# Ledger of designs, part 222: peptides against a protein of PDB entry 6D0Y

Target 1, 225 residues: chain A of PDB entry 6D0Y
Amino acid sequence: ETEDHLESLICKVGEKSACSLESNLEGLAGVLEADLPNYKSKILRLLCTVARLLPEKLTIYTTLVGLLNARNYNFGGEFVEAMIRQLKESLKANNYNEAVYLVRFLSDLVNCHVIAAPSMVAMFENFVSVTQEEDVPQVRRDWYVYAFLSSLPWVGKELYEKKDAEMDRIFANTESYLKRRQKTHVPMLQVWTADKPHPQEEYLDCLWAQIQKLKKDRWQERHIL

## One batch from the design tools (peptide; made by RFdiffusion4, then SolubleMPNN)

Design b2_p30_7_s4 (from b2_p30_7, 16 letters changed)
Fold by OpenDDE base, seed 1:
Structure b2_p30_7_s4 (fold): chain B 225 residues (1-225), chain A 30 residues (1-30)
Amino acid sequence: as target 1 above (225 residues)
Amino acid sequence: EMLDIYRYLLARETDPALREYLRRKIAALE
C-alpha cells in the first residue's frame, strides 16, 4: 500500500462495506504490519489522529494497536511515546476534549498489555499532583482530576489489583482536593453537564461518588458510566 | 494475552458488529 492509501484505510475501518467488519479489521492489521518497515512514522501519526478525533472507534483502534504490538515488539512503546507527545500538545492548545480521549485511550492500552500498570499509575500521580500547584488555574486542575476519575471505569480494576497502595494515595489526594476546591461550575466541566446523573450536584462531586461506588463494587460494572 | 484483550473489549463494546467480531475472535482462541 502507498502512504496515501493508509490514511483512507485507517479512517474508514468499521464503516459499512461489502465485506464483514472482521475481514476489514484482519485486512487492515495485515496491511499495517507489512507497511511498518516503510511507513511506521506515518502509521503512528494516523493512529494518534484517529484516537483523538474518532473516540467512537476506540475499541477498534486499541485492538489494532494491541495486535500490532504483539506482532512487532517495539511498536507499542513507540506508539505510546507518540500519544504522550500528542497529549502534551493538546493540553498546550487547551484542547481538553481531545486530551481526555487520549487519556482514556492510553488507559485501555493497559488492558491490551501495551502499557504497564506502574506506568499508568505514575501518569495519574502526575495528574493529581497538579492539584497541589497554586499557580495553576482551577479549570486546569479540575480537568486533571476529571481525566483521572473518568478513566478509572476502564482501568481501575487492573491498577488496584497491581498497585493498591499507590492508588489509595492518589484517591486520598483527590478527595482532599475535592473538599477544598471552589465549586464554580467552570465552562470546561459544563461540557459534560448533560451526562450528569445528578444535575443538582456539582459534576466532579457526582463523578467522585460514582467512582467510590464502583470501587466498592470491586470495579464490577453492569452499566458503563 | 490476546484472549484477555478480546474478552475485556467485548464486555465494554456496544457496537453490534464489533461485538460479533470479538466473539468470533474469542471462539477461535478458546
Scores: peptide ipSAE 0.021, ipTM 0.494, DockQ to the pose 0.036
Fold by OpenDDE base, seed 3:
Structure b2_p30_7_s4 (fold): chain B 225 residues (1-225), chain A 30 residues (1-30)
Amino acid sequence: as target 1 above (225 residues)
Amino acid sequence: EMLDIYRYLLARETDPALREYLRRKIAALE
């Protein structure tokens, strides 16, 4: 009964209410904090679920996780571990759409003081390193590059402020890969290209150009095409 | 809605880096 109530509260946050969204988030954080001693596992699972199934509420739930982490300093680490496990499972199941949502979610958690910037840089280094593995199909290599680039609108500014040299190396490796890869419209990539600003260009090349411009514009999101 | 949240958080945030992030988010939504 209590578990069902928690699920309802988590899923409905951000919906129309008599109260402000910030008030609702604070209230929900308080409720969840109080219930952590008894329902930590359930709460972790629920938050992982909404992270992958409700990407439209990404910033709402990252904020919520940040609030919970501030209230319970162990919660953030446990949640991240669960998210990483889920990410691995999604990739094994070839659920790339779900996986990218998880990567973006993790990226925004850096801004919420849940994940350290160096840790996120390390993750992206690992992603881009896959492009150097010849035994990996190009479609999968392309996905890792996509996951990296498409997450930068959320976390690029923070990562460059903290780890600029490492980020530049990742960018160099990414650029090198993009020059070498075979350009093709892979069905997996087609899912991501619903609203292309440059439909005549290959998607990853287009995304690369967008990110380069975003970087030049000091990571102001209003410049994202 | 998110604009109000970011403003709310900014008013209470003391970390300079996060404050800058929030300002950027606010600017993008205005």
Scores: peptide ipSAE 0.019, ipTM 0.464, DockQ to the pose 0.035; fails the geometry check
Fold by OpenDDE base, seed 4:
Structure b2_p30_7_s4 (fold): chain B 225 residues (1-225), chain A 30 residues (1-30)
Amino acid sequence: as target 1 above (225 residues)
Amino acid sequence: EMLDIYRYLLARETDPALREYLRRKIAALE
C-alpha cells in the first residue's frame, strides 16, 4: 500500500459498503499491520489525526486500534503515547473541545483492551489531582473535572469494576473540589450555547449529579459499538 | 442513566460530529 492509499483507507472506514463494518475493520487492520514495518510513523500520524478530527467515528477507530493491539505489535503503546502528546498540545493551544475528544478516545481504548484499566485510573487520578494545585487557574481545573466526568459514560463501568477503591477516592476528591470551587462561567464552558437541561444548577454540578446517578445505577448500559 | 447523560451531553455539545455520535448512541439505547 502507498501512503496516500493508506490515508484513504483509514479515512473512509465505516462508510457504507457491501461488507460489514467488522469485516472492513478486520481487513483494514490486516493491511495496516502488514504496512507497519514500512509506514509505522505515517500510520501513527493518520490514526491520531482521525481520532482528533473525526469524533463521529470514535468507536470505529478505537476498535481498529484494538484490533491492531491484539496482534501483539508495539504499535498500541506508541499510539497511546502519541495521543497523550496530542492531548497536551491541544491543551496548550486552549483547544478544549479537541482535548475532550482525545480523552474520550483514550477512555474507549480501555474497552478495546489497548489501555489497561489501572492505567486509565491513574490518568484520571492525575486529572483530578490538578484540582488540588492552587496555582492552576480554575478554568483548567474545571476542564480536568469535566474531562474526567464526561468520559465516564464510556469507561466508568470498566474502571469501577476493576478499581472501585481508587475510583471512590477520585470521586471523593472531585466532590470536594466541586464544593469549594467558584461557580462562575469559564471560557471553556462557554463553548456550549444551548438550552440547559438544568438551568437552576451550575454546569459541572449538573454533570456531577448525572454521573452520580449513573454510578448509583451501577453503570448499567447496553453495549454500543 | 446513560440515556439521560447522553442527552445532557448532546444538549450542550456544539461540535456537529460529536453531536451525531451522541445521537447515534441515544438512538441505540431508545
Scores: peptide ipSAE 0.018, ipTM 0.512, DockQ to the pose 0.021; fails the geometry check
Fold by OpenDDE base, seed 5:
Structure b2_p30_7_s4 (fold): chain B 225 residues (1-225), chain A 30 residues (1-30)
Amino acid sequence: as target 1 above (225 residues)
Amino acid sequence: EMLDIYRYLLARETDPALREYLRRKIAALE
């Protein structure tokens, strides 16, 4: 397969086809696996790109990565490393929306057994720790909190089941930050809709309330994304 | 391992084609 062809295959997976999605995913996994020796770097970058740019296909690509990781036990780690690099790059470019898509993607990879729960907890710990950095603009600090909270619908259940004490600490730090931060009313793209909206609250406070409710509901979502 | 992945994804997936894919994969592993 040529690089251009691989790009096309990866980008178009899940779209309407004469073949079933199952067939397409299995076929693509096979093609990608076979081409890893020649195009590993390109494939990793392509997958990171679609994770960033095609969030509507998140579950398709997390499934694909899970399949590839099952076929090649080293692939998952390499992919995650590539994703982290991509995340950093997106943040450096101030592409916050794309960056959050990557965080959600990584979050869901925990459920796909590509990322260990403790590793994801550590990542979120790092995110929330940014709130303690006074020399960082609040918009950046807010984003890390947003990225953390908005990813919990995907991974909160798993993380609390595996690392409840650590998660509670992260939550406590998050709550503390939210109480002391300056309130802003910048619209944010919500990941899900809560049953009881809080229009009187700014977006992060509202999200926090939603996550608290989700946590109370044992991470059972009422809306499927 | 894969069974758990597919079950989780199925519970959160709304795309009919992908849901069908996941169901078939689950069935194959059960």
Scores: peptide ipSAE 0.022, ipTM 0.494, DockQ to the pose 0.036

Design b2_p30_8_s2
Fold by OpenDDE base, seed 1:
Structure b2_p30_8_s2 (fold): chain B 225 residues (1-225), chain A 30 residues (1-30)
Amino acid sequence: as target 1 above (225 residues)
Amino acid sequence: SSLEREQRERQEELAQKVLEEHEKEKKEEE
């Protein structure tokens, strides 16, 4: 395959086909593996690009990387390294939307056997530890909590199955932070009903409640969060 | 497994690098 052909194949995977998605992904993984000797750098760049720019295909590309990692473990590692570099760059640039998506992507890579569960736990421990730092702006502390909580729909089940004690500790620290953090009072967001006015719940508190419910339901999603 | 250990070691290092970058950013903001 030429470089242009590889780009086309990677970008179009998951589109309507006569074959199953699983079959197409397996086929593509085989093609990419065969071309790694000649186009490793290009393939790596392409995968990083689509992983970053096509969030609607998150599970498609995590699965693809999982299949490729099974064929070439070293390449899988290089991909993870590249994604971590991108995450660091996003944080450095204060691109929090891209950064949180990358954390979700990395989280789903645990399910695809590209990232080990203990490693993801360590990452989340590091994230939540930032909340203990007083010299960090709250917006950044809030982001780390958001990144952690918003990733749990993808990886919470796996992490609790393997590292329940560590996860409970992270949850306890998160809860403690949520209780002590400053909340922006926005009276204009209060919902007025005839009998019971109530403020709109803060986004982190809402997310926390949703994740607590998900945890209670043993991480079986009944609805899209 | 040996594969899991290798995977964990590599990726724990990556997790630490994220924290290190955060520390650098803090210093730059001081």
Scores: peptide ipSAE 0.150, ipTM 0.738, DockQ to the pose 0.016
Fold by OpenDDE base, seed 3:
Structure b2_p30_8_s2 (fold): chain B 225 residues (1-225), chain A 30 residues (1-30)
Amino acid sequence: as target 1 above (225 residues)
Amino acid sequence: SSLEREQRERQEELAQKVLEEHEKEKKEEE
């Protein structure tokens, strides 16, 4: 049936083809748009599922959603709503690995013109505001900072271009928190290519240092030469 | 456009709902 065909197309996009990836995504966006009147709910669920469960195709699906959003702005909004609901459910279930990935996915949707920069800034402001709550366990406060910082490789450039003053405030609050928090000894996290390895240190301090360097490099990632 | 503004407003509201869920979880744990 047509519904099964749509599932196959969505799941297999980005695989080897005679056409370019961009051409395939544009074609798929056209097919999905045409079928929205009859299969909107199914298409929405499928896109949410692959966005959540196929992290290796993050940029493929953010781009696809971007193309769909350009064709049908309301559908783009419904997709974002569904993803936010999923993020809330992940947090409620204490599934922090899924939650942080969803934040990264949403961050890249800003680059695809699906989510407005001010909305993402507001989300990050909310995350960092949790660090000011004394009745919240530090592990949870640390996670919100981690979610924020680890998403900046995806969206930091865009947010600073449009909301530099607000971002600077968030950075200042983050730095203040990192200075006063209790440090734990956790393995290093590397979220992007670095020019040289960092010494072993607390994971949030390490991430902070990496983000500061990325910011100084104007959010341009460098490959190891 | 008016549609773009409406969608942006909805997205901003959704960002606030993440924090609301956090507060709800705190209350349930007390």
Scores: peptide ipSAE 0.135, ipTM 0.721, DockQ to the pose 0.016
Fold by OpenDDE base, seed 2:
Structure b2_p30_8_s2 (fold): chain B 225 residues (1-225), chain A 30 residues (1-30)
Amino acid sequence: as target 1 above (225 residues)
Amino acid sequence: SSLEREQRERQEELAQKVLEEHEKEKKEEE
């Protein structure tokens, strides 16, 4: 297969077909696996690109990567490495919208068995630990909390099932930070809204309340289900 | 499997990289 053909296949996955989406993804995973010996770098770049640029297909591509990872763990690892590098680059560029999306993408990769739950917990521990650094601007500390909280709809259930004690600690630290922080509205950040929006509340406080409710509801949400 | 273990170890290392980058940026800002 040509590189152009691979690009077409990857970009068009999820479109209307006579076959189920699951079948199409499995088929595509097989095709990509077969072509890895010859086109690994190209496939990797393509997947990273579509993962980053097509947020509307998040679950499609996380699933695809999950299937590929099951076939080739090394490739899965390389993909994760590439995504982490992209996350770092996004943060360096102050592209916080892309960065938070990448965190969500990585979070959903836990559900697809690409990233281990302990690794994601460690990442979130790292995020929340930034809140304890007094020499860091609050806007940056707030972003890490936002990135953590806004990713929980995708992965909170899995993490609490496997690492409940660690997650409770992260939550406690988060709550402590939210109580201590200065309440300042940051327009660039938008709250995850599963329920009715609370425009009168500070965005992180609102998000915290939503996540607390989600946790209470055993992480069940129609958007995720 | 050995490959799965290796992958887990790699992923655990990756979890630290974001924080490491943050620390680098913080030092550069000082």
Scores: peptide ipSAE 0.144, ipTM 0.722, DockQ to the pose 0.016
Fold by OpenDDE base, seed 5:
Structure b2_p30_8_s2 (fold): chain B 225 residues (1-225), chain A 30 residues (1-30)
Amino acid sequence: as target 1 above (225 residues)
Amino acid sequence: SSLEREQRERQEELAQKVLEEHEKEKKEEE
C-alpha cells in the first residue's frame, strides 16, 4: 500500500459498501496492521487526523482503533498518547469544542477496549477535582464538568459497570459543584407560565438533569443527546 | 503563569493515568 492509498482507505471507511461496516472495519484493520511495519507513523498520523477532524465518524474510528489495538497494543497506546497530546494542545489553544470532542472520543475508546475503564474514571476524577480549585476560573471549572457530563452518554454504562462506587463519588462532587457555582441568569430568556414562573435552566443544569435521567434509565439512550 | 503551569501538569497527569492502565492491559494480554 502506498501512503496515499492508506489515506484514502482510512478517510473513506464507513461509506456505503456491499459489505457491512463491521466487515469493512475488520478488513481495513487487517490492511493497516500489515502496513504498520512500513507506515506506522503515517498510519498513526492519519488516524489521529481523522479522529480529530471527522467527528461525524467518531464511532467508526474508535472501533477501527479498537480493532487495531487488539492486533497491536503498542500502536493503540501510541494512538492514545497522541490523542491526549491533541487534547492538551486544544486546551492550551482554548479550543474547547475540539477538546470536549476529544474527551468524548477517548471515552468511546473505553468501549472499544483501547482505554481501561479505571483510567477513564481517573481522568474524570481529575476533571471534577478542578472544581475544587479556588484559583481556577469558573469558566474553566465549568468546562471540565461539561466535558465529563457530555462524555457519559458514550461511556457511562461501562464505567458504572466496573467502577460504580467511584462514579457515584464523582457524581456527588459534580452535584455539589453545580449547586454552589455562580449561575448567569438572563431574565429575558425565562419562561413564565400564567401561574408560576419557571426559572431559566442553565446549560450545565440542563445537562446534569439529562445525565441523571440517563443514569436512571440504566444508560439506555432513548434520544440522541 | 502559575495557573497555566498547573493546568499543564494536570493534563500530563491525566495522560499518565490513561497510559498506565493501558500498559496494564497490554501486559495482561501478552
Scores: peptide ipSAE 0.034, ipTM 0.510, DockQ to the pose 0.016; fails the geometry check

Design b2_p30_8_s3
Fold by OpenDDE base, seed 2:
Structure b2_p30_8_s3 (fold): chain B 225 residues (1-225), chain A 30 residues (1-30)
Amino acid sequence: as target 1 above (225 residues)
Amino acid sequence: SSAAAERQRRLEELQQKVLEEHEKEKEKEE
């Protein structure tokens, strides 16, 4: 396979085809696996790029990576490392929208058996632990809580099935923080942006309530569309 | 949407296959 062809295959996966999506993903995984010896770096870069630029295909690419990881654990590990580096870079660049998306992507990689549940729990523990750091501005503390809570629809079920005690501790710490944090009256029209990473007063509380409801419903989401 | 829900279901099924493949590979390494 040429580099251009690989790019085309990776970018177009999930589009209309005579074959099923599952077949296409399995086929693509096979092609990529075969080409890893020659094009590992290129494939890695391509997957990282499409993962970041095509959020509408999140589950497609997490599944693809899952298939690849099953065939080549080393590559799967390298991909996760690359995505974590990207997360750190996004945070440094104050790209909070990309950062939260990357956390969700990593969360879904748990479902694809690329990231172990304990590792994701540890990540969330680290996020929530920031709330206990006095030297960190509340805007950053709030964002980490937001990143944690907003990712739970993707991985909450899996984490509670395997690490319920640890998750309960994280929830307790989160609840405690939300009760004690300073609430600011911010306009309702404020949106999470790179320039404004501070959630409005009502948003985190609303999200918390939604996640509590989701937890109560055993992480079963209702199909909106 | 119904189409999105169906896609998600299919992907979840595929994820289960991935799990099976992981288990098989682990057995080979033992």
Scores: peptide ipSAE 0.037, ipTM 0.597, DockQ to the pose 0.029; fails the geometry check
Fold by OpenDDE base, seed 5:
Structure b2_p30_8_s3 (fold): chain B 225 residues (1-225), chain A 30 residues (1-30)
Amino acid sequence: as target 1 above (225 residues)
Amino acid sequence: SSAAAERQRRLEELQQKVLEEHEKEKEKEE
């Protein structure tokens, strides 16, 4: 059926084809737009699903959403709302891995002109503000910092270009927290799990150092070919 | 990988096109 076909198209976008990635994305955006009147809810759910389950295609799907949003602003708004709801649900369920992917996805949506830079800055301000809450376990505080820092490779450049003063404030607060937090000595190679989302001491500090370097390098990443 | 880098480049270019489309649509709505 048509619904199943849409799922297939969405899941397979970005795979090897005879056409360019750009043409495939534009084509898919057109198909999805045409089917919104009949399958809006399904399309919303599908896009949310691939956002969290296919992190390797993050930029593909954010770009797709960007194209779709340009064609249908109402849908774009609804999609963002759905993603925010999903993020909240993931956090409530302590699904930290899903949550961080959603944050990264939302971050890259800024680059795709779906989310305004000030809105993303506000979100990160909210995340880092958790570090100031005394009744929140450090594991949770650490995660919010991790979510913020780990998303900056996607959106740091854009946010600093538009909201440098606000970003500097967030960085200052983050730095202050990292200096005062209790450090646990856990080997760096341990995998972050949903059950134990506490970042390793060395990992979070290492991440901070890497982000500082990235910032210094004007958010230019070195790509391994 | 080279393929990944090239894909990223193309996506960035496409993202720029998205911006242009948004601007055009906003102008139509005004």
Scores: peptide ipSAE 0.036, ipTM 0.591, DockQ to the pose 0.029
Fold by OpenDDE base, seed 4:
Parts: structure tokens; C-alpha cells; sequence
Structure b2_p30_8_s3 (fold): chain B 225 residues (1-225), chain A 30 residues (1-30)
């Protein structure tokens, strides 16, 4: 297949089709796997791009990567590495919106068996550990907590099933931080901009409460029908 | 929406298939 064709297939997956989404994803995974020997770099770039730029298709692309990873672990690993690099770049560029999305994406990759639960726990430990570092602005500390908490709807169940003790420690550290941090009054309606990554104090507290409730509910989201 | 919920359900099922594939691969490596 041509590179253009691959791009089209990757970009259009999940759109209206005569076939089921599952069949389309499986089919696409097969196509991509077959083309990896010739187009690995291109496919990698394409997947990274759509993963980053199409947040509405998060679960579609995580699932696709999961399917690919099952067939080619090396590629899956390279993809994760690329996404981690992108996360680091986003953070360096103060693109906190992209960064938090990437964390969520990576979180869902755990559900797709691309990233091991212990690895994700380690990542979250690293995030929350920032709250304990000296000379780190609260803006950064708040963001890491936000990134952690906001990702738990995607991966909290899996992580607690496998690493409950470690997760409890992270939660304890998070709670401790939230209690001791300086609360800033930021208008609720402020769009997170690169310049203002600081979640509103009330937002973090609210998010914490929501996550606590979710945890209490065994990570079962009540879908509003 | 109901449509979104259904999509999510289907994706979860597919994720389960991915798990099964990984398990099979692990068994082959043993």
C-alpha cells in the first residue's frame, strides 16, 4: 500500500462504515502490521500524529495500537517511546493541554495492554513525587496532580486491581499535598492555556472528590443513558 | 449518549481480545 493510503486508513478509522468498528480496527491492524517492514517509520509517525491530534478518537487509536502491539511488541515499544518523548516535549513547551491528554492516552494504553500497569504506576509516582520536590512552582505541582487524577477514570480500575498498595501510597501523597497546598482563587471559566497551566484550587479539590467517589464506586462510571 | 456507550462497550470487548492475544503470545514464549 502507498503511504497516502495508509494515512487515509489511519485517519478515517472509526468513521461511519458498513463494517463494525471492531472489524475495521482488526483489519487496519493487519494492514499496518503487514506494512511495517516497509513503512515502519511512516506508520509510527502517522500513529503518533493522529493519537496526538485527534483526541476524540483516543480509545480507537489506543485500541489500534494495542492490536498492533500484540503482533509486534517492538513497534509497540517504539510507539510508547515516541509518545513519551512527545509528552516531554509538550511539557518543555508548556503545552499542558497536550501533555495531560498524552498522559490520558498512555493511561488507556494500559487497558490495551501496551503499557504494563507497574510502568504506569511508576509514572504516576513520578508525577506525584514532584509535589515533594523543593523549589518546584506550585503550578507545576498542581498540574502533575491534575494529570494523575484526571487520568484515573481511564486506568484507575486496572491499577488498583494490580497495584493497590502502591496506588494507595500515591493517593495518600496526593491527599497530603492537596491539604497543604496554597489555594489560589482562579476564575473557574479560565481555559487552560499554555501560560496558565494552573488548575483552579476548587477544580483540583472537586476533581479529587470526584475521583474519591469513583474509587469508592469501584471505578464504575455511571453512564447517563 | 447511547451510541457513545455502545461504542465504548465494543471497544472494551476489543480490548479484551487484545488481552487474549497477548496471553497467547506469552504462552508461546514459554
Amino acid sequence: as target 1 above (225 residues)
Amino acid sequence: SSAAAERQRRLEELQQKVLEEHEKEKEKEE
Scores: peptide ipSAE 0.036, ipTM 0.590, DockQ to the pose 0.029
Fold by OpenDDE base, seed 3:
Structure b2_p30_8_s3 (fold): chain B 225 residues (1-225), chain A 30 residues (1-30)
Amino acid sequence: as target 1 above (225 residues)
Amino acid sequence: SSAAAERQRRLEELQQKVLEEHEKEKEKEE
């Protein structure tokens, strides 16, 4: 298969087909696995690109990577490393919307058995630990809390099942921060919360309340029919 | 949406199959 063909296959997965989505994903995983010896770098780059640029297909691509990782652990590892690098780059570029999405993507990779639960817990510990750093602007501290909380719908259940004590500590630290933080207007915060119907000062508190409810409901999200 | 929710459920089911594939590969490596 040609590189262009692979791009088409990867980009179009999840679109309407005569076959089920599951069958298409399994089929695509097989094709990609077979082509890794010849097109590893291209496939890696393509998957990173679509993972970053097509948020509506988050679970499709995390699942695809999971299928690939099951057959080739090295590839899965390289993919995660690439995504983490992209996350760091997004943060450096102050692209907080992309960054938070990448955190969500990585979170769902735990469910796909690509990232170990302890590793994700460690990441979240690092995020929340930023709230204790005095030299960091509050807008950035707030973002790390936001990134953590907004990712929990994707991975909270798994993390609490595996690392409940550690998660409780993270929650306690988060709660403490939310209580003591100043509720002031920050323009940068509006950039990544502009699509939300909440004032920036109250958004984290609202999100916290939602996550608390989700936790109470054993991480079962209620879908609107 | 309902359609999105259903897709999510199906994908989660498929994600569980990934674990089985991992187990198979581990057995081959042993």
Scores: peptide ipSAE 0.035, ipTM 0.597, DockQ to the pose 0.029

